# Peptides against a protein of PDB entry 4DOW: the designs that were tried, part 70

Target 1, 157 residues: chain A of PDB entry 4DOW
Amino acid sequence: TFSWVGRPLPNRKQFQQMYREICMKINDGSEIHIKVGQFVLIQGEDNKKPYVAKLIELFQNGAEVPPKKCARVQWFVRFLEIPVSKRHLLGRSPPAQEIFWYDCSDWDNKINVETIIGPVQVVALAPEEVIPVDQKSEETLFVKLSWNKKDFAPLPP

## One batch from the design tools (peptide; made by RFdiffusion4, then SolubleMPNN)

Design b2_p19_3_s1 (from b2_p19_3, 6 letters changed)
Fold by OpenDDE base, seed 4:
Structure b2_p19_3_s1 (fold): chain B 157 residues (1-157), chain A 19 residues (1-19)
Amino acid sequence: as target 1 above (157 residues)
Amino acid sequence: MPNPAEVAEKVLEEKKKKE
C-alpha cells in the first residue's frame, strides 16, 4: 500500500498533484518513507535483479480514473542488461554492484509507484575510485559511467 | 532491451491477478 506524505506541492499542471514524499507500507505492517531524489528498486521479471531508478518526481495523475500514484524516474542499467555485443566497450569486467546511468530517451520514465520494491543506496564514484566488494557493501550500488546505447561515457553533470 | 516501465507494469498486473 502506498500513500502520500504531506501536502501537495505548488503546481501549475492541471491534472497532476505533486508530492515530495510517499509512504510504502509492507506486509509486516512497517512503513518506509521514500522521497524525491532517492533511489529505488523497480519490479522486473527477475526478482533477484530488479531495475534501478532515481526518483525525479512524485505525482498523482488525476487524468486517470481512478487517479494513479506515479513517479517520474531516471533509469539506470545493470551491466547484464546491456546487449552482449556492446559489453566489450566497457573494457573491463565490472563488479555486480556497478550500474550505469541510462542516457537515452527511448524508455518511458513514468512508473506506477506500486512497482517500487523498496529503496536502494546508489553512490556516484569517479572513474579512478575503487568499488568496494565486501559482503557488507553488497547492497550498495555504484555508478561511474553513463550508457547511451552506443558507448560508455563519464556521468552527466 | 525492454522498456522497464512496461515490464514492471506487466509484472505488477500479473501479481495482482494471482492475489
Scores: peptide ipSAE 0.681, ipTM 0.942, DockQ to the pose 0.852
Fold by OpenDDE base, seed 3:
Structure b2_p19_3_s1 (fold): chain B 157 residues (1-157), chain A 19 residues (1-19)
Amino acid sequence: as target 1 above (157 residues)
Amino acid sequence: MPNPAEVAEKVLEEKKKKE
């Protein structure tokens, strides 16, 4: 169950109500609050790791009937989501915790908030920084590069 | 490369059918 937290933010989109925070209620009754700017795991196929995205916008789409709770996101990709034929362009074997900033516009960046599995920690690193793979950081993801379907590149500023 | 938004929505719909 998802519900908005707080009052709608001012916006110029007449058919949308924007919010800064959403509450995710889990089966055990606990609540997780997720805010714009945080990173989330998005539902993937059953036997695959979930997608990773940064929340850019939270909004209720009033143009739909019934109104739909949505999020606009910046996508990240896991290494294994990159075509096999292009993986060699990285020039190294990345750790499992590494993800890449998806720098393309071909993917729909609007999601149903109900596809959110939960929050995740994503840390941006400089190219020279080593990705820690210790037990305490097992659930933390790291990003050094972007992927634009053609090549890897330094992260956007 | 599949569109994550579309995949996620599809899976969500499938889950709802099972509930």
Scores: peptide ipSAE 0.681, ipTM 0.942, DockQ to the pose 0.911
Fold by OpenDDE base, seed 2:
Order: structure tokens, then C-alpha cells, then sequence
Structure b2_p19_3_s1 (fold): chain B 157 residues (1-157), chain A 19 residues (1-19)
């Protein structure tokens, strides 16, 4: 279950109440708080390889009946989500922990918060920085490049 | 490749039907 944390932020968007934080209650009764700006794992077909996204906005859409708790996200893609025919453009074999900033507008960036599996740590690295692959960083994802469906490029500012 | 938002919603709906 999901519930808003705190009072809604002031905004002028009709039918929308914006929030900074949401609480996720999982089956064991524990609670996880997720804030705008954090990274999350989103439900996919493969539970072992969920989607990765950065939370940009948290909002309740009052235009829907019943109101729907939503998030606006910036998508990231895993290497294996990139078409096989274009993976060679990277010029290297990336570690499993590497993800890429999705630099396209063709994907819907609004999600149901109920599709959030949980938070994840994502670290931006410079091209010369090495992606650590050890036990302590096993759950951490790293991003160096963007992907625009045509080629890889340096991260956007 | 598939739209993640749509895929996620589909999977969510399927889970809700099983509950």
C-alpha cells in the first residue's frame, strides 16, 4: 500500500496534488519512504530485472475516479533492454550494474506508484571512473552515458 | 522496445486479478 507523506505542495495544476514524499508499506508491515529525486525500481515482466527510474514528481491525479497516485519519472535502461543490433555501438561489454539515461520522449513518463518495487541506489560516474563490482556495491547501479535509440552519448548536464 | 510504463501497469493489473 502507498500513502502520501506530508502536506501537498502548492501548485496550480488542475486536478493534481503534488507531494514530496510517499510511504510504501510492504507485506511484512515495514515502511519505506521514497522522495522526489530518488531512484526506484519499477515492475517489469522479469522480476529479476525491473525497470529503473528517477522520481521527478509525485502527484495524485484527481481527474481519475478514484484518484490515482502517480509519479513522473526519468527512465533509465539496462544494457539488455537495448536492441541487440545496436549494443555494439557501446564499444565495450558493460558490467551488469551499468544503466543508461534514456534520452527519448517516446515513452510515457507517468507511472502508477503501485508499480514501484522499492528504492535503488544510482551513482553517476565520469567516463574515466571505474564501475566497482564488489559485494558492497552489488545493489548499486551506475550511469555514465545516455541512450537515444540511435547511439550512446555523454550524460546530459 | 516496449514502453516501461505500459508494461508495468499491465503486470500490476495481472497481479491484482490474482489477489
Amino acid sequence: as target 1 above (157 residues)
Amino acid sequence: MPNPAEVAEKVLEEKKKKE
Scores: peptide ipSAE 0.681, ipTM 0.942, DockQ to the pose 0.855
Fold by OpenDDE base, seed 5:
Structure b2_p19_3_s1 (fold): chain B 157 residues (1-157), chain A 19 residues (1-19)
Amino acid sequence: as target 1 above (157 residues)
Amino acid sequence: MPNPAEVAEKVLEEKKKKE
């Protein structure tokens, strides 16, 4: 179950109410609050790892019947989501914790909030920085590069 | 590469049908 936290933010978009925060209630009754700017895991296929995205906007789409709770996201991709024929372009074998900024506009960036599995920590690193491989950072994802379906590139500042 | 938004929505709908 998902519910808005707080009052709608001022905006001029027709049929949309924007919010800063949403509450996700899970089966055990506990609640997880997710805010704009945080990174989340998005539902994938059962045999695949969840998608990774950054929340850009949280909004209720009043143009739909019934209104849907939605989010605008920036996508990230896992290495194994990249086509096999293109993986060699990285020039190295990335650690499992590395993800890539998806620098392309061909994907829909609007999601149903009900597809959110939960929050995840994503840390941006410079190319020369080493990804920590310890028990404490095992659940943290790291991004150094972008992927635009053609090549890898350094992250923009 | 499949569109993540579409995949996620499809999986969600399938889960709702089973609940």
Scores: peptide ipSAE 0.679, ipTM 0.942, DockQ to the pose 0.941

Design b2_p19_3_s2 (from b2_p19_3, 7 letters changed)
Fold by OpenDDE base, seed 5:
Structure b2_p19_3_s2 (fold): chain B 157 residues (1-157), chain A 19 residues (1-19)
Amino acid sequence: as target 1 above (157 residues)
Amino acid sequence: MPNPAEVSKKVLEEKKKKE
């Protein structure tokens, strides 16, 4: 179950009410609050490797019947989501916790909030920085590069 | 590469059908 937290933010978009925060109530009754700017895991076909995205906007789409709670996201991709024929372009074997900024506009960036599994920590690193591999950082994902379906590139500032 | 938005929607719909 998802519910908006707080009052709608001022905006000029027709049929859209924007919010800064949403509450996710899980089966055990606990609540998780997710805010714009945070990173989330999105439901995929493999529950072990859900999609990763950054929340850009939270909004209710009033143009739909019934209105839907939606989010606009920036996608990230896991290494294994990249086509096999292109993986060699990285020039190294990345750790499992490395993800890549998806630098293309061919994907729809609108999702239903019900596809959100939960929050996740994503840390941006410089190329020369070492990704820590220990139990404390096991659940943290790291991003150094972008992927534009053609090649890897340094993260945009 | 599959479109994550499309995949996630599909999976969600399938889950709702089973509930």
Scores: peptide ipSAE 0.647, ipTM 0.936, DockQ to the pose 0.852
Fold by OpenDDE base, seed 2:
Structure b2_p19_3_s2 (fold): chain B 157 residues (1-157), chain A 19 residues (1-19)
Amino acid sequence: as target 1 above (157 residues)
Amino acid sequence: MPNPAEVSKKVLEEKKKKE
């Protein structure tokens, strides 16, 4: 179950009400608040390797009947999501915690909030920084590079 | 590679049918 937190933000979009925060109620009755700018895990075919995205906008789409709670996201990709034929371009074997900024516009960036599994920590690192792999931070993901379907590149500013 | 938005939507719809 998802519900908006707070009042709608001012905007000129005719059929959209924008929000800063959404509340996710899980099966045990506990609540998780997720805000614009945070990173989330999105439902995939493999429950062990969900998609990763950054929330850019939270909005209710009033053009749909009934209205749907939606999010606009910036996608990230896991190494194993990259085509096998292109993985060698990285020039190294990345740790499981590394993800990549998806630098293409061919993917739809609108999702239903119901596809959100939960929040996740994503830390941006410089190329020279080492990705820590310890027991306490094993759930944290790290990003150093972008992927544009052709090659890897430094992160966008 | 598959479009995450499309995949997630499909999975969600299938999940709802089972509920």
Scores: peptide ipSAE 0.646, ipTM 0.935, DockQ to the pose 0.827
Fold by OpenDDE base, seed 4:
Structure b2_p19_3_s2 (fold): chain B 157 residues (1-157), chain A 19 residues (1-19)
Amino acid sequence: as target 1 above (157 residues)
Amino acid sequence: MPNPAEVSKKVLEEKKKKE
């Protein structure tokens, strides 16, 4: 289950109440707090390879009946999510821990918070930096480049 | 490529139906 943490932030949107933090209660009774700006795993068809996103906004969508707890996100893409015909454009075989900033506006960036599986650590690296692949970094994802459906490019500022 | 927002929504709805 999901519940808002704290009072809603001031905003002028008619049907939206914005929040800074949400609480996710998992099956064992423990609670995980997720804040705007953190990275999360989002439910996909493959439970072993969930989607990756950065939380931009957390809000109650009062335009829906009943109201829904939602988030706006910046999407990231795994290498295997990129079309096979385009993968060669990277010029290298990336490690499994590498993800790419999705630099397109064709995807809906609004999600239901119930699709959130949990938090994940994402670290930005310079293109020349080596991605560490050891026991300490096995659960950490790394981003060096963006993907705009045409080619790879340096990360946006 | 499929829209992650649409895919995740669909999967969530399917899970709720099985509950």
Scores: peptide ipSAE 0.645, ipTM 0.935, DockQ to the pose 0.852
Fold by OpenDDE base, seed 1:
Structure b2_p19_3_s2 (fold): chain B 157 residues (1-157), chain A 19 residues (1-19)
Amino acid sequence: as target 1 above (157 residues)
Amino acid sequence: MPNPAEVSKKVLEEKKKKE
C-alpha cells in the first residue's frame, strides 16, 4: 500500500499532482517513507536482482482513470544486464555491488510506485576509488561509470 | 536489453492476478 505524504507541490501540468514523499506500508505493518532524490529497488523478473533507479519525480497521473501513483526515474543497470558482447568494454570484472548509470533515452522512465520494492543506498565514486566489498557495505551499491549501449563513460556531472 | 519499466509493470500485473 502506497500513500502520499504531505501536500502536493506547485505544478503547471494540468493532470499531474507532484509530491515530495510517499509512504510505503509493508506486509508486517511497518512503514517506509521514500523521497524524491532517493534510490529505490524496482521489481524485476528475478527477485534477487531487482532493478535500481533514482527517483526524479513522484506524481499522481490524473489523466488516467483511476488515477495512478507514478514516479519518474533515472535508471541504473547491473553488469549482467549489459549484453555479453559489450561487457569486455569495461576492461575489468566489476564487483557485485557496482552498477552503471544508464545514459540512453530508449527506456521509459515512468513507473508505477507499486513496482517499488524498497529504498537502497547508492554511492557515486571516482574511477580510482576502491569499492568496499565487506559485510558492512553489503547493502550499498556503487556507481563509477555510465553506460550508453555503445560504451562506458565517466559519470555525468 | 529489456525495458525495466515494461518488465516491472508486467510482473506487477501478474502478481495482482494471483492475489
Scores: peptide ipSAE 0.647, ipTM 0.935, DockQ to the pose 0.853

Design b2_p19_3_s3 (from b2_p19_3, 7 letters changed)
Fold by OpenDDE base, seed 1:
Order: C-alpha cells, then structure tokens, then sequence
Structure b2_p19_3_s3 (fold): chain B 157 residues (1-157), chain A 19 residues (1-19)
C-alpha cells in the first residue's frame, strides 16, 4: 500500500498533484518513506534482477480513472541488460554492483508506484575511482558511465 | 532491450490478476 506524505506541491500541470514523499507500507506493518531524488528498485520479470531508477517526480495522475499514483524516473541499466554485441565497448568486465545511466529517450519514464520494490543506495564515482566490493558495500550500487545504446560515456553533467 | 516501465507494468498486472 502506498500513500502520499505531506501536502501537494504547487504545479501547473493539469490533472496532476505533485508530492515530495510517499509512504510504502509493507505486509509486516512496517513503513518505508521514499522521497524525490532517491533511488529505487523497480519490479522486473521473474528470475531477473530488479530495474534501478532515480525518482524525479512523484505525482497523482488525475487524468486516469481512478487516479493513479505515479512517478517519473531516470533509468539506469545493469550490464547484463545491455545487448551482448555491445558489451565489449566497455572494455572491461564490470563488478556486479556497477550500473549505468541510461542516456536515451526511447523508454517511458513514467511508472506506477506500485512497481517500486524498495529504496536502494546509488553512488556516483569518477572513472578512476575503484568500486568497493567488500561486504559493507554489498547493498550499494555504483555508477561511473552512461549508456546511450551506441556507446559508453562519462556521466552527464 | 525491453522498456522497463512496460515490463514492470505487465508484471504488476499479472500479480493483480492472481489475487
């Protein structure tokens, strides 16, 4: 179950109410608060790792009946989500914790908040920085590069 | 590469259909 936290933000978008924070209630009764700007895991298919995204906007879409709680996101991709024929362009074998900023507009960036599994920590690193693989950082993902379906590049400004 | 938003939506709908 998802519910809005706080008052709606002022906006000029028709049929939309924007929010800063949403509450995710888990089956055991515990609650997780997720805010705009945080990173989340998004539901994927069975036997696949969850998608990774950064929350850009949280909004209720009143154009739908009934209204839907939605989010606008910036997508990230895992290395194994990249086509096999293009993986060599990275020039290295990335650690499991590395993800890539998806720098294309062909994907829909609107999601239903009910597809959110939970929050995740994502840390941006410079290309020369080493990704830690110790147990302390097991839950943390790292991003150094973007992927635009053609090549890898430094992170966007 | 599949569109993550579409995949996630499909999976959610399938879960709801099983309830």
Amino acid sequence: as target 1 above (157 residues)
Amino acid sequence: MPNPAEVAKKVLEEKEAKK
Scores: peptide ipSAE 0.628, ipTM 0.928, DockQ to the pose 0.939
Fold by OpenDDE base, seed 2:
Structure b2_p19_3_s3 (fold): chain B 157 residues (1-157), chain A 19 residues (1-19)
Amino acid sequence: as target 1 above (157 residues)
Amino acid sequence: MPNPAEVAKKVLEEKEAKK
């Protein structure tokens, strides 16, 4: 169950109410608050790891009946989501915790908030920085590069 | 590779249909 936190933000979009924060109530009754700018795990196929995304906008879509709670996201991709034929372009075998900024516009950036599994920690690193892979950091994902379906590149600013 | 937004939407709809 998802509910808005706080009052709507000012905006000029006719059918959209924008918000800064949303509350996610989980099965045990506890609540998790998620804000714009945070990273989240998004529902994938049952037998696959969830998608990773950064929340850039939270809004209620009043153009739909009934209105839907939605988010706009910046997608990230896991290495195994990249086509097998292109993985060699990385030139290394990345750790499981590494993700890549998806630098393409061919994907829909709008999601239903109900597809959010929960928050996740994502840390941006410089190319020379080592990704720590230990028990203490197993829940943290790391990003160094972008992927534009053609090649890997340094992260956008 | 599949569009994550579409996949997520599909999975959600399937779950809702089971309710």
Scores: peptide ipSAE 0.627, ipTM 0.928, DockQ to the pose 0.945
Fold by OpenDDE base, seed 5:
Structure b2_p19_3_s3 (fold): chain B 157 residues (1-157), chain A 19 residues (1-19)
Amino acid sequence: as target 1 above (157 residues)
Amino acid sequence: MPNPAEVAKKVLEEKEAKK
């Protein structure tokens, strides 16, 4: 289950109440707090790795009946999510921990918060920086480049 | 590439339908 944390933020949108933080209650009763700006794993198909996204906004959509708890996200893509025919454009074999900033507007960036599996750590690196592969960073994802469905490019500023 | 938002929504709806 998901519940808002704190008071709604001031905004000008008629049917939306914006929030800074949401609480995710897990089956064991524990609670995880997720804030705007953090990275999350989003539900994918059963046998696929979860999607990766950065939370841009948390909001309740009052235009829907019943109102839905939603998030606006910036998508990232895993290397294996990129079409096989275009993977060679990277010019290297990336480590499993590398993801790419999705630099297209063709995907819907609104999600139901109930699709969130949990938080994940994502670290931006310069192209020349080495991605650590030790056990301490095994669960950490790293991003160096963007993907715009045509080619890879340096990360946006 | 499938739209992640659409995929996630579909999976969620399928799970809710089973409840």
Scores: peptide ipSAE 0.629, ipTM 0.928, DockQ to the pose 0.943
Fold by OpenDDE base, seed 4:
Formats: C-alpha cells, structure tokens, sequence
Structure b2_p19_3_s3 (fold): chain B 157 residues (1-157), chain A 19 residues (1-19)
C-alpha cells in the first residue's frame, strides 16, 4: 500500500499533483518513507535482479481513471543487462555491486509506484576510486560510469 | 534491451491478475 506524505507541491500541470514523499507499507505493517532524490529497486522479471532507478518526481496522474500514483525516474543498468556483445567495452570485469547510469532517452521514465520494491543505497564514485567489497557494503551499489548503448563514459555532471 | 518501465508494468499486472 502506497500513500502520499505531506501536501501537494505547487505545480501547473493539469491532472497532476506533485509530491515530495510517499509512504510504503510493507507486509509486517511497518512503513518506509521514500523521497524524491532517493534510489529505489523496481520490479523486474522472475529470477532476475530488480531494476535500479533514482526518483526524480512523485506525482498522482489524474488523467487516468482511477488516478494512479506514479514516479519519474532516472534509470540505471546492471552489467548483465548490457548486451553480451558490448560488455567487452568496459575493459574490466566489474564487481556485482557496480551499476551504470543509463544515458539514453529511448526508455519510458514513468513508472507506477506499486512497482517499487524498496529503497537502495547508491554511491557515486570517481573513476579512480575502488569499489569496496565487504560484508557491510554488500547492500550498497556503486556507479562510476554511464552507458549509452554504444559505449561507457564518465558520469554526467 | 527491454524497457524496464514496460517490464515492471507487465509483471505488476500479471501479479495483480493472479490475486
């Protein structure tokens, strides 16, 4: 169950109410608050790792009946989501914790908040920084590069 | 590569249909 937190933000978009925060109630009855700017895991196919995204906007889409709670996101990709024929372009074998900023506009960036599994920690690193791989960092994802379906590049500013 | 938004939507709809 998802519920808006706080008052709608001022906006001029017809049929849309903007919010800064949403509350997700999980099975045990506890609540998780997720804000714009945080990173989330998004439902994927069975037996696959969930997608990773950064929340850019939270809004209720009043153009639909009934209205839907939605989010706009910046997508990230896992190394194994990249085509096999292109993986060699990285020039190294990345750790499982590394993800890449998806730098293309061919994907829809609007999602239903009900596809959100939960929050996740994502840390941006400089190219020269080493990704720590220990028990404490197993739940943390790291991003150094972007992927634009052609090649890897430094992160966008 | 499949669009994550489309995949997630499809999975959600299928999950809701099974309830």
Amino acid sequence: as target 1 above (157 residues)
Amino acid sequence: MPNPAEVAKKVLEEKEAKK
Scores: peptide ipSAE 0.629, ipTM 0.928, DockQ to the pose 0.937

Design b2_p19_3_s4 (from b2_p19_3, 10 letters changed)
Fold by OpenDDE base, seed 3:
Structure b2_p19_3_s4 (fold): chain B 157 residues (1-157), chain A 19 residues (1-19)
Amino acid sequence: as target 1 above (157 residues)
Amino acid sequence: MPNPAKVAEEQLKKKKELE
C-alpha cells in the first residue's frame, strides 16, 4: 500500500499533484518513507535482479481514471542488463554492485509507484575510487559511468 | 534491452492476479 506524505507541492502541470515523499506500507505493517532524490529498486522479471532508479518526481496523475500514483525516474542499468555484445566496451569485469547511469531517452521514465520494491543505497564514485565489496556494503550499489547504448562514458555531473 | 517501466508494470499485473 502506497500513500502520499504531506501536502502537494506547487507545480504547473494541470492534471498532476506533486509530492516530495511517499509512504510504502509492507506486509508486516511497517512503513517505509521514500523521498524524491532517493534511489529505489523497481520490480523486474522473474529470476532477475530488480531495476534501479533514482526518484525525480512523485506525482498523482489526475488524467487517469482512477488517479494513479506515479514516479518519474532516472534509470540505472546493471551490467548484466547491457547487451552481451557490448559488455566488452567496459574493458573490465565490474563487481556485482556496479550500476551505470542510463543515458538514453528510449525508456519510459514514468512508473507506477506500486512497482517500487523498496529503497536502495547508490553511491557515486570517481573512476579512481575502488568499489568496496564487504559485507556491510553488500546491498549498496555504486555508479562510476554512464551507458548510452553505444558506449560507456564518464558519469554525468 | 527491455523497457523497465513496461516490464515492471507487467510484473505488477501478474502479482495482482495472484493475490
Scores: peptide ipSAE 0.714, ipTM 0.948, DockQ to the pose 0.909
Fold by OpenDDE base, seed 1:
Structure b2_p19_3_s4 (fold): chain B 157 residues (1-157), chain A 19 residues (1-19)
Amino acid sequence: as target 1 above (157 residues)
Amino acid sequence: MPNPAKVAEEQLKKKKELE
């Protein structure tokens, strides 16, 4: 169950109400609050790792009947999501915690909030910085590069 | 590469059908 937290933000879009925060109620009754700017895990295919995304906007689409709770996201990709024929372009074997900024427009960036599994921590690093692979950082993902379906590149500013 | 938004929506639909 998902519900908006706080009052809607000022918005020029006629049929969209924007919000800063959403509350996700889990089966055990506990609640998790997720805000714009945070990173989330999105439901993937069965038996596969969830997708990773940064929340850019939270909004209710009033043009739909019934109204739909949505999010606009910036996608990240896991190394194993990159085509096998292109993986060599990285020039190294990345640790399991490394993800890549998806720098293409071919993917829909609007999701149903009900596809959100939960929050996740993502840390941006410089290429020369070492990704810590220890028990303390097991749940943290790291990003150094972008992927544009053609090559890897430094992170956008 | 599959469109994550579409994949996620399809999985959500399947989940709701089982509830």
Scores: peptide ipSAE 0.699, ipTM 0.945, DockQ to the pose 0.927
Fold by OpenDDE base, seed 2:
Structure b2_p19_3_s4 (fold): chain B 157 residues (1-157), chain A 19 residues (1-19)
Amino acid sequence: as target 1 above (157 residues)
Amino acid sequence: MPNPAKVAEEQLKKKKELE
């Protein structure tokens, strides 16, 4: 179950109400609050790892009947989501915790909030920084580069 | 590679159908 937290933000979009925060209630009754700017795991295929995205906007689309709770996201890709024929372009074998900023516009960037599995921690690193792999923060993901379907590049500013 | 938004929506629909 998903519900908005707080009052709608001021905006001029006719059919949209924007929000800063959403509450996710899980089966045991506990609640997780997720805010714009945080990173989330998005439902993938049944036999695959979830997608990773950064929340850019949270909004209710009033043009739909019934109104739909949505999010606009910036996608990230896991190394194994990159085509096999292109993986060599990285020039190294990345750790499992590394993800890449998806620098293309061919993917839909609007999602149903009900596809959100939960929050995830993502840390941006400089190219020279080492990705730490420790038991304490094994669930943390790291991003150093972008991927534009042709090559890897430094992160966008 | 598949469109994540579409894949996620499809999985959500499948889940709701089973409930």
Scores: peptide ipSAE 0.694, ipTM 0.944, DockQ to the pose 0.939
Fold by OpenDDE base, seed 4:
Structure b2_p19_3_s4 (fold): chain B 157 residues (1-157), chain A 19 residues (1-19)
Amino acid sequence: as target 1 above (157 residues)
Amino acid sequence: MPNPAKVAEEQLKKKKELE
């Protein structure tokens, strides 16, 4: 179950109400609040790891009947989501915790909030910084580079 | 590469069909 937190933000977009925060009610009865700017896991294919995204906007799409709770996101990609033929371009074998900023516009950046599994911690690192791979950070993801379907590059500003 | 938004939506539809 998803519900908006707080009153809508001022905006001029027709058929849309924007919010800063959404509440997820979990099966155990607990609630998780997710805000714009946080990172989330998005439902992927069966037997595959979930997608990773940063929340850019939260909005109710009034153009839909009934209105749909949506999010606009910045996508990240896991190394194994990159085509096999291109993985060598990284020049190294990344740890499982490394993800990459997806620097393309060919993917839809609007999602149904119901596809959100939950929050995830993503830490941006400089290229020279070592990704800590230990039990304390096993669930933390790290990003150093972007991927634009052609090559890896430094993170966008 | 598959469109994550599309994949996620498809998975959601499948889930709702089973509910």
Scores: peptide ipSAE 0.714, ipTM 0.948, DockQ to the pose 0.905

Design b2_p19_4_s1 (from b2_p19_4, 11 letters changed)
Fold by OpenDDE base, seed 4:
Structure b2_p19_4_s1 (fold): chain B 157 residues (1-157), chain A 19 residues (1-19)
Amino acid sequence: as target 1 above (157 residues)
Amino acid sequence: TVEEAQEEMEKIQKKVDEE
């Protein structure tokens, strides 16, 4: 289950209450707090790996009955989610922990918070920086480039 | 802790990526 943490943020949106933090309760009774600006894993389709996203906004959609707990996200894509015909544009074989900033507007950036699996650590690197290959780094996702369905580019500032 | 939970999620992601 998910519950809001703290008071709603002041905003002018008629049917939306915005929050800074949400609490996720796990089956064992433990709680995970997730804040705006953190990265999360989102439930994928059947037999698909989880999606990666950065939380931009947390809000309750009051236009729905009952109200829904939602988030606006910035999507990331894994290399294997990129069409096979375009993968060669990277010019290298990326490690499994590399993801790419999805720089397109064709994906809906609104999600239900119930689709959140949990938080994940994402580290931004400069294009020339080498992704570390130690055991600790293997558990961290890294982003160096954006993908706009046409080509790879440096991350937006 | 929240940090421990995050680390566990990272481990899960690693396993998923290795499959």
Scores: peptide ipSAE 0.023, ipTM 0.546, DockQ to the pose 0.033
Fold by OpenDDE base, seed 5:
Structure b2_p19_4_s1 (fold): chain B 157 residues (1-157), chain A 19 residues (1-19)
Amino acid sequence: as target 1 above (157 residues)
Amino acid sequence: TVEEAQEEMEKIQKKVDEE
């Protein structure tokens, strides 16, 4: 169950009410609050691992019947989501914790909030910084580069 | 490796489920 936290933000979009925060109620009855700007795991397909995304906007889409709770996201991709034929372009074997900023507009960046599994920690690193692989960092993902379906590049500003 | 990536994702998911 998802519910908005706080009052709608002022915006110019006719059929959209924007919010800063949403509350996710989990099966055990606990609640997780997720805010714009945080990173989340999104439910993948049956045979796919969860997707990683940054929340850009939270909004209720009043143009839909019934109104839907939605989010706009910036997608990230894992190395294994990159086509096998292009993985060599990285020039190295990335650690499992590394993800890449998806620098393409071909993916729909609108999601239903019901597809959110939960929050995840994502840390941006400079190319020269080492990704720690220890118990404390096991749940943390790291991003150094972007992927635009053609090549890897430094992170966008 | 695929196995390592899977293990890490499972760990992350476990943490999320425990929150």
Scores: peptide ipSAE 0.023, ipTM 0.499, DockQ to the pose 0.069
Fold by OpenDDE base, seed 2:
Structure b2_p19_4_s1 (fold): chain B 157 residues (1-157), chain A 19 residues (1-19)
Amino acid sequence: as target 1 above (157 residues)
Amino acid sequence: TVEEAQEEMEKIQKKVDEE
């Protein structure tokens, strides 16, 4: 189950209550807290790998009956999510830990919080920086570039 | 590995879904 942490933030949105933090509780009673600005794994379709996203907003959508706990996210894409015909545009074989900033507006950036699997560590790197391969970094994802469905580009500021 | 971490997170998701 998911529950809000803290008081609603002041906002002008008529049907939305905004929050900074949400608590994900599992059936054994353990809890994971996730905050705006953190990166999360989102449940994939069928047996696909989880999607990666940055939480931009946490809000309750009061326009729905019953109200739904939602998030607005910035999407990232894995290399294998990029069409095969366009992967060559990267000009290199990326490590499995590399993800790309999705620089398109065609994807819905609103999700139900129930699709959140858990937090994940994402680190932004300059193009010249090497992705570390030490044991501690094996669970960390890295982003250097953006993908806009046409080409790769430097990360947005 | 990243894959192992993702698998662990998926296990957490299953526990959440079962609640």
Scores: peptide ipSAE 0.028, ipTM 0.577, DockQ to the pose 0.067
Fold by OpenDDE base, seed 3:
Structure b2_p19_4_s1 (fold): chain B 157 residues (1-157), chain A 19 residues (1-19)
Amino acid sequence: as target 1 above (157 residues)
Amino acid sequence: TVEEAQEEMEKIQKKVDEE
């Protein structure tokens, strides 16, 4: 179950209440708080692996009946999600922990918060920095570049 | 490795589906 934390933020958008934080209750009764700006795993379709996204906005959509708890996200893509024919454009074999900033608008950036699996650690690195492959960082993802369906580029600011 | 990371992600998804 998901519940809003705190009071709604001042918003000029009609029928939308914005929040900074959401609480996710897990089956064991524990609670995880997720804030705007954090990274999350989103449920994949069927046998697909979870998606990675950065939370940009948390909002309740009052235009829907019943109102839905939603989020706007910045998508990231894994190397294996990139078409095989274009993977060579990277010029290297990335480690499994590397993800890419998805720089396209063709994907819907609105999600239902119920699709959130949980938080994940994502660290931005400079191109010259080496991605650590130690056991302690197994759950950490790293981003250096963006992907716009055509080519890789330096990470946007 | 890439395979190890993929396996981990699949495990996470399976846990979610079982809950």
Scores: peptide ipSAE 0.026, ipTM 0.490, DockQ to the pose 0.067; fails the geometry check

